# Peptides against a protein of PDB entry 2AUS, part 28

Target 1, 323 residues: chain A of PDB entry 2AUS
Amino acid sequence: ADIKREVIVKDDKAETNPKWGFPPDKRPIELHIQYGVINLDKPPGPTSHEVVAWIKRILNLEKAGHGGTLDPKVSGVLPVALERATRVVQALLPAGKEYVALMHLHGDVPEDKIRAVMKEFEGEIIQRPPLRSAVKRRLRTRKVYYIEILEIDGRDVLFRVGVEAGTYIRSLIHHIGLALGVGAHMAELRRTRSGPFKEDETLVTLHDLVDYYHFWKEDGIEEYIRKAIQPMEKAVEHLPKIWIKDSAVAAVAHGANLTVPGIVKLNAGIKKGDLVAIMTLKDELVALGKAMMSTQEMIERSKGIAVDVEKVFMPRDWYPKLW

## One batch from the design tools (peptide; made by RFdiffusion4, then SolubleMPNN)

Design b1_p30_3_s3
Fold by OpenDDE base, seed 2:
Structure b1_p30_3_s3 (fold): chain B 323 residues (1-323), chain A 30 residues (1-30)
Amino acid sequence: as target 1 above (323 residues)
Amino acid sequence: SAVAAAEAAREAAIAAARAALEAEIRERTA
């Protein structure tokens, strides 16, 4: 998520009308909520679905969705997309995750051996989904991006782990325990990152949301609830982006595919088939789509479908029809 | 006034619904 992508400018003379759209930082509070994502600190105990249902009740919402299930006993970062932003979770589901885990070993192992064996689990690992998973119980590979041992206290190993989406930390710990020869189990687990969402000043509790909604509705103070909700554009920060002309925005907002002439600037390294975010020149999310061209093809070509538009977020009336 | 009584009853119902939700959250997070 933290990889800075190079931006290639295709049209350096493209301007945007300041009267059109609603930039992420300039939305009225009601509109901000309609296009919001909460970086929720999920408590241990409830399911992610129960927590989403509670958020809907707290904030008087018709629709919400989460950016990737946390098990009932697992706490930490749960992105919850609100109302019109609900579908942005599709950008978060495939995003990398980070966890802090406490592994308990079932026997004594020298620290040097623990460190050596855990380092061997960086890279591609073979996993089997747990019995309670709705995912088909087949062997699959997953990437472990990094393992950072934070503390070793006898049989207790506290570690940070960055993983590909759908990596089961419980299964990882089980395999580490087998490799150590003593066995192990997951004592505690907290998710510290979900793509662009992390433990930072934007992380809020369910109690914070109750209080902040009260301050807005009863006291007229919108500041707290405004800060507690991130713009939906936060949920696509980790994706490659394509910025489009004002004249292309309304067409894309109506579900038209993005054509090459509409592109102003784009990230380097887009491949055909990549999920991309289509943005305005004001950094507003218009749509998510599938790249039909590489970055290089989008630069070199004068025409053709650049992005197959899959999900529109922007209302059809934020920009005028200029086609 | 009947309007003021209805408004107070609405506020009380909202407060009760919030308290019940907070209690449900506490029970499930204990």
Scores: peptide ipSAE 0.160, ipTM 0.674, DockQ to the pose 0.022
Fold by OpenDDE base, seed 1:
Structure b1_p30_3_s3 (fold): chain B 323 residues (1-323), chain A 30 residues (1-30)
Amino acid sequence: as target 1 above (323 residues)
Amino acid sequence: SAVAAAEAAREAAIAAARAALEAEIRERTA
């Protein structure tokens, strides 16, 4: 996810009006919350939906949504998009995930054999969805990007694992246990990453949110709650971006598709069908959409629909209508 | 200063939550 995508400039003379829009770093606190995403440390016990309901209660919000379900017993990184940013969670659903897992083996296995067999599970794996999932119980392939063994203590194996979205770590551990010949189960699981959200200085607890909200409402100190909430643009950092002219922003904010003449710069490697973020020249998220052209086609063509706009985030009044 | 103290307290809380999870993992495996 940390791949710096090359930026191709199509119009090097394009300027932006500093009076239009609200850049992520220049939003008043109320507007920052309306377009916010919390990097929540989900506690073990509650469902992801219960935690979202608690955040709505704590912060007095009408809407919120999470960037991908954690099981009740699973802790760690749960992105929670707020209010007008709620729909940005669709960018996080397909994003890669990282976990720290504890695997308990049902028999004794030499450490060298554990390390060798776990390395064979890097790459493509075949999984069946668990019975409790609403997903059709068909065999499916998923990617394991990496496995890093952190500690081996007898029958207990602590490891970090990077996976494709919708990989079941419980099923992975079951298959590792079968390959080791002794069987295994998942004892503990924590999510340490969800796309651009990780265990860093942006990770907050429910208790932190209570305290920070009180400091703002009772003491007039907004700095804590401001830092506890990330701009919605954080939730699209892992997506390919297209930056557009000021004259195109209001049309896209009204739900018009992005046409090729509106493009100022774009990331390399966009393919037809990719989810892309449409940005202003001030790095504000206008919309999410489906690429209808490759990067190369968007450079070479003078006209046509570049992006089919699926979800608008920017208000219609942040930029003037220039058509 | 208060923001820097909150950041330091947060880094300490994340580090402590990681260490507590690793310790709880070790205690449940012992």
Scores: peptide ipSAE 0.000, ipTM 0.285, DockQ to the pose 0.027
Fold by OpenDDE base, seed 4:
Structure b1_p30_3_s3 (fold): chain B 323 residues (1-323), chain A 30 residues (1-30)
Amino acid sequence: as target 1 above (323 residues)
Amino acid sequence: SAVAAAEAAREAAIAAARAALEAEIRERTA
């Protein structure tokens, strides 16, 4: 579930100048692309890197990056951040994932036992990264948020699974098969969610991108390519947010840390060390940073560093220097 | 006022910087 974060207002009188910035819905198409993220339906076959390279060719882009690798044989939701938004993928790497998986059992198991055992895999599981992973092969825990069995047909079990980032569904299925006593393997896998990106009207294919780019460049119709590309702000929807006053935007855009006096409103439940999105009052992403205070400390304190700014996205000149 | 003039100058500079950025993006994506 998208945890609706409460918004605490610190300054109810803070106004924003409508002439400053480019709200996500008011970017010219070229600027929208520069600060865009595609919710790509990755086909089975190519690597995530090959698909990113194809998007760069299709859209005539210099830079792009994906929000978390899908294996070649795995299809579905691959967020691809474009150009100046490329580094927003940092927000998506730790984001939860959902998959639909087909598990094939190596023996006959009663349906009631399948359901009972799969329910026991909700919660914390122990996993080992596969050999092909660049991650050190240390044993680690991962959260399985939910398992929803969609269909059971003899030895074939179709299920939806919500997991913590870097959970290996192939390893989960292997362990379920061991717990069932017959063994199992992953027959099919599709990713249906990557943080805020899901199977919805924003999901597009590589073919759609070819067509939509053609309609824009040859026919002058920008509508399709505009809808096919999400604003980079979508890639941070799952993060806790801090909204800042207009007079703080330029400083943060220059790489200055956010201080407490710059905060207009913020989400509840921010902890020290959390990745947070610094937003304008027009919901523009200024920067990502590490919270140096809790929400409570940001409310109670009159001064101090609230956020250590790690990654600026907003251009320096979108807001005036008011210091 | 000097404040209003300074604000207008900042708004104009921001608008010019935006237009230049949009032009650069158009040239690169053409």
Scores: peptide ipSAE 0.022, ipTM 0.413, DockQ to the pose 0.010
Fold by OpenDDE base, seed 3:
Parts: structure tokens; sequence; C-alpha cells
Structure b1_p30_3_s3 (fold): chain B 323 residues (1-323), chain A 30 residues (1-30)
């Protein structure tokens, strides 16, 4: 369950000017695309990089990036950030993932033993990165949040799994097979979730994008392509947020660090060193940065650097300079 | 008119580029 983060209000009198900025729901279609993320249903076969190249061709874009590689044979949820939003994918890299996997066992095992052993893989697991990974082959722990067995048919085990970012499901299945004593391999894999992106009404295919772009460019109907592209703010829904005064927005958009007086409201449970999203009072993403204070310190202190600003997304001209 | 011919040529080029892209997607996703 997505635990709804508590919001602490620091300044209950802070208002926002409705003439400044471009709220996610009020962006013209061209601006919506420039600050967009597609919840793509990646087909099996192509690489994630090939799919990003196709999206750039379909939508006539200069830049795009994906929120975490899917192997060629793996289908499902691939967030693709567009144009000015391309760098928002850094918020999705550390996000949890969910998969549905088909595991094939290399021998007969009683169902009760399958269920018992798979339950032992919930929690902290030791993984070795596969030989083909460009990732440094270091022994590492990864968290398995949950395993839900959907179906057992003889040697075929269909299961849902929630995992920490960078967990290899192929390696998990290999270790389950070793623990069962018969061996196993990954027959099929689909990603059903990547942080805030899941299998829902926002999931679109490459064919949908071709059709929706056609309806916009040839028929003048923007509705379909508008619905197919999520605002970049969707890609930060899972992060702790800090909402700032209108008077602080332009400074942060110029790359200035966020100071404590600029804070209007914030999520509970921010720790020093956390990745945080800096938002306007209209829920526009200004920047990503590193928290230099806890939530408690941001409440109690009257001054100091609250956030070290690492990546600015908002244009410098959406809000006036008020300093 | 030269304008109507240029518009028709642009529409035909867009339709051809779309058909080629749809064919590439189908071939790589089959």
Amino acid sequence: as target 1 above (323 residues)
Amino acid sequence: SAVAAAEAAREAAIAAARAALEAEIRERTA
C-alpha cells in the first residue's frame, strides 16, 4: 500500500498567485509534452534503448530517457521521460519495482515445500550480479518486500514479487531453485510497477502513441496524446516533498539552494541526505535536491540551507524574481 | 495550386513514415 505521507504546514497564510507558473493540469499540449512522462507498456523483443529511440521518432522529440532498463525479453511498465523532463528518471531509479514472473522448476517439488521455501525469500536476500551485467560484480543485499504465489501448475510457478531497485528476478529464481534442491529458471517476466507507475488506465503501447500522435497532427485532436502523457510530477509522487513560497521559486529555478524561510509545508519523516522534490503551492516540480536538514530541523530552525539543489526542471521565467 | 501540392506531398510523406514505423514496430515485437 502506498503509505500516504503526512503533510506538516509551517505557514498556513501562504498564498500563490494564479497567474504564475503552469500547473500540471493547465499546460498547453506542446508544454505538456516538453514536461511529460509516458507510462509505456514495453513489448517483448526490443531493448529499452530501442524503444526510447522509437518514441523519439513517433513524437518528433530531441531527447528522452527511461526510468530503469527492462531486458529485451521483458515486457511491461517502462516510464519514459520526455524532453525537459528527461532527467526526472533519476527519481525512478531508486524506486521499488513489482514483477509477475513464471518460474520453471527442473524437478518435481511438493506445493507445500514450494510455498514454504518461497516465503523464506521475503526480506533481505544476498545477490550476486549476473556475469552479463555492466554493474560491478559485488556481493550485495537487496530487499524482497513481498512474494505472492498466484498459481502452481506442476513445475510452473506464477508469482508476483515486490523488490528493491536493482534486484535481479532471474537471480532470485535461481536461488529459489537451489533452495528447492532441483534448480529453476525464469521462463517469463513482466514488470507491473515502477514506483508510482503501474498497470492502470495510463499504460499505453507504441501503437497507441502512433495513433494518438496522428489524431493530433492530422485531425487536430489533442485529447488522446494529452491523456497518453503524464506530467513529470507523476515521476516524483513517491518522494518526500517540500512546498515553497512563490517568492522562493525563481531563486530555486536559477539553481539557488532552498533556505528554511522559503518552506510553506513539507512531508514528515525527511532525513538528512534524502532525495526530495521541491514543489510550488500549485504542485509544480521546481527541482530535485538533497535534504540538508531533517523535517524536525526544517520546522524548528528560522534560517539555514534546507535543500542542496541538484537538478532544476522549472524554467527561470515561470515565476518572477522577488528578491 | 503549389500550396495544395506541397500539403498533399507532406501528408503522403507523414503517412509513409508512419507506415514504415508501424511495420518496424510489428517486425521487432513479433
Scores: peptide ipSAE 0.024, ipTM 0.494, DockQ to the pose 0.022

Design b1_p30_3_s4
Fold by OpenDDE base, seed 4:
Structure b1_p30_3_s4 (fold): chain B 323 residues (1-323), chain A 30 residues (1-30)
Amino acid sequence: as target 1 above (323 residues)
Amino acid sequence: SAAEAARAAAEAARAAALAALRAAIDERTA
């Protein structure tokens, strides 16, 4: 998520009309909720689906979806996309995750050996999905980006781990235990990050949401519920972005593919097949799509389909038809 | 018994590690 992407400007003269669209920070509260994502602190006990159902009930919503399942016993960062933003979760599913885990060893192991062996699990690991996963039980490689040992207390090892999406920490701990020769199991797990969502001032509980909704509906105080809900654009911060001309926005909002002439600026390092966010010059999310060109091809070519638009978020009327 | 003392020590260590996990979470949410 912390990948600083270079921004390449293709059209330095492109301006945006301040009267068009609704920038993330200028949405009326009702519109902000319709295009919102909650950084929820999921409690231990309920399923991620039960928590989404509770949020829908608390906030009187028709639709919501989560940015990647947490097991019932697992707490922490669960992004919940609301209403018209519900499908932005597709950007969060492939996003990296961070966890804090408590590993319990089944035997005594010197701390130096624990540290040495856990460091060997940084990088590419082979995992078999658990039986309960809806995913075909094919062997798959996953990346462990980092392992940070926080504390070692006898047989209890507290560690932070950054992982590729769909890495099973329970399976990682099992393999670490095997490599240590004593065996191990996962005692506790908390998710501390899901892409751009982390443990910060935006993290809210279900209790906070109850209180903040009441403050808005009963007392007319919108400040708390406004702060508790992030704009949907937060959910795409980790994606490569393409910024488009005002004249291209309405066409993309109608489901037209993005063509090369519509591009004002773009991130470096886009590859063909990447999930990309199509943005206005006011950093409004228009659509998600699949890159049909690399960054270099989008710079060098004068024409062609740059992005196959898969999911539109922006309403068709926020920008005028300029064609 | 030595087995009860070992269980009590293991349970105390788990409680301490859980408290440290909570503290490390709380220090980041504060």
Scores: peptide ipSAE 0.007, ipTM 0.332, DockQ to the pose 0.054
Fold by OpenDDE base, seed 1:
Structure b1_p30_3_s4 (fold): chain B 323 residues (1-323), chain A 30 residues (1-30)
Amino acid sequence: as target 1 above (323 residues)
Amino acid sequence: SAAEAARAAAEAARAAALAALRAAIDERTA
């Protein structure tokens, strides 16, 4: 998720009208909520669906969705997209995840051997989805990006792990325990990252949301609820971006595919089939779509469909029709 | 109200989370 993507400028003369749209930092509080994502600290106990239902009741919302299920007993980073932003969770499903896990070993193992064996689980691993998963139980490869041992206390191993989306930490710990020869189980699990969402100053509890909503509705204090909700554009920070002309925004907002002449600038390294975010020159999210060309093809070609638009977020009236 | 029920559920969930965290800390420090 921390890959700084190069920005290639295709049209250096393209300007944006400051009167059009609503930049993420300039949205009225009601509009900010309609296009918001909460970086929720999910408590252990409730399901991710119960927590989303509670947020909808607390904030008086019609719609909300989460950026990838946490098990009931798992705490930590659960992105919750609100109202008109609800479908931005599509960008978060494929995003990498980080966890802190407590592994309990079923026998005594020297610390040097624990460290050596856990390092061998960095890279590609073969996993089978657990029985409780709605995912078809086929063997699949997943990436472990890193394992960082934080503490070893006898049979207890506290570690940080970065993984590809849909890696099962319980299964990883089981296989580590087998490789150590003594067996192991997952005692505790916390998610510390989901793509661009991490444990930082934006992380809020369900209790914080109750209090901040009351401060707004009863006392007229917007500051706390405004800070507790991130703009939906935060949920696409990890995606490759394409920035478009003001004249192309209304067409894309009506569901038209993005054509090559509409591109002002784009990230390097886009491949055909990648999920991309279509942005205005004011960094507003217009739509998500599938790249139909590489970055190189989008630079070299004068015409053609650059992005197949799958999901529009921007209202049709924020930018004028210029055709 | 739906808001009061949501508040009570959020408080109960936080209390349970804090209790579980304390129990896990106590089991690790004993």
Scores: peptide ipSAE 0.019, ipTM 0.492, DockQ to the pose 0.035
Fold by OpenDDE base, seed 3:
Structure b1_p30_3_s4 (fold): chain B 323 residues (1-323), chain A 30 residues (1-30)
Amino acid sequence: as target 1 above (323 residues)
Amino acid sequence: SAAEAARAAAEAARAAALAALRAAIDERTA
């Protein structure tokens, strides 16, 4: 998520009409909620589905979905996409995750050996999903991006870990314990990051949501609930982006594939088959789709299908039909 | 209300998680 992507401009003369669309910062509160994502601090105890059901009750919503399951006992960052934004969670499922974990060792190990062995688990690891997982129990590789030991106290090891989506920290700790020769288990786990969502000023509790909804509905104060909900565009910040002409927006909003002439600017390093976000020149999310060309092919070609549009988010009427 | 029950559960669970993390830190600094 922290890798700055280069932006290549294909059409430097492309302008946008300020009267069309609803930029993320200019949505009325009801529309902001309809296209919102909550950076929820999930409490330990409830399932991620129970917490989503509670948010729907608190905020009087018909639909919501979460950006990747946390186990009942696991707390921390759970992105919850609301109403019309519900399906934006598909962008967050493949996103990297960060955790803080407490590992308890089943025997005494010198600190230098703990540090050395944990460093060997950075990079590619082999995992088998646990029995309780709905995922097929096939062996698979996963990336551990980094391990940062925060504290070692006898048999207790507190560490930060950045991982590829669907890495099981419980299984990582089990394998570290085997490599140390004494065994280990996961005592505590908190998720501190899910793609672009982290522990920051946007992180809110279920308690905060109850209060902020009350301040809006009973006292007429929308400021708190507005700040507690992020625009859906936050959920795609980590994806490669393609920005399109105003004349192409309505076609894509109707489910038409993006063609090369509609592109104004794009991120470098898009490959064929990548998940990409199609954006307006006002940074509004139009759709998610599969890249049918590389960045280089989208620059060099004058025609063809650039993106196979898989999921539209923007309403059909925000931009005029210009074809 | 379902909102009050969700609030109480969230606060109790956060307090327990923070207390467990603090206790694990305090037991190490003692």
Scores: peptide ipSAE 0.018, ipTM 0.461, DockQ to the pose 0.100
Fold by OpenDDE base, seed 2:
Structure b1_p30_3_s4 (fold): chain B 323 residues (1-323), chain A 30 residues (1-30)
Amino acid sequence: as target 1 above (323 residues)
Amino acid sequence: SAAEAARAAAEAARAAALAALRAAIDERTA
């Protein structure tokens, strides 16, 4: 998520009409909720599905979805996409995750050996999903981006870990324990990051949501519920972006593929097959799609399909049909 | 063991916190 992507401008004269669309910061409260994502602090105890069901009840919503399952006993960052934004979770599922974990060792190990062995688990690791996983129990590789030891107290090791999506921290701790020769288990786990969502001022509890919804519905105070819900565009911040002309927006919103003439600016380093976010010049999410060209091909070519549009988010009426 | 007692206490505290959260949601969404 922290990769700063260079922006290449293809059309420096492209303007946007201020009367069209609804920029993420200028949506009426009802529309903001319809295109919202909550950075939820999931409590320990409930399943991620139970928590999503409670959010739908609290906020009177028909649909919602989460950006990646947390086990019942695991707390922390659970992005919950609301209503029209529900499908944006497809951008969050493959996103990197960060956790703080407490590992308990089953024997005494010198601190220097703990530090040395844990550093060897940075990089590619082989994992088998646990029995409770809906995923087939095939061996697979996963990336560990970093391990930061926060504290060592005898047999208890508190550490931060950044991992590829679907890395099982319980399995990582088991393998670390085997490598240390004494065995280990996961005592506690908290997720501190899911792609662009982290522990910050946007992190809210289920209690906060109950209170903030009440303040809006009974007292007419929308400020709290507005702050508690992020725009759906937050859920795509980690993706490479393509910004399009106002004249291309309505076509893409109708499910047409993005063609090269519609591009105003784009991120560097897009490869064919990458998941990309198609944005307006007001940073509104139009659609998610698969890149059919590299960044270089999108610059050099005058025509062709740049993005195969997979999921449209923008309503068809926010921008006029100009084709 | 003290570790089993601590785990049992932590599980009981989580169950109580979950029950309190459910009750608060039910009271305000009734």
Scores: peptide ipSAE 0.019, ipTM 0.513, DockQ to the pose 0.648

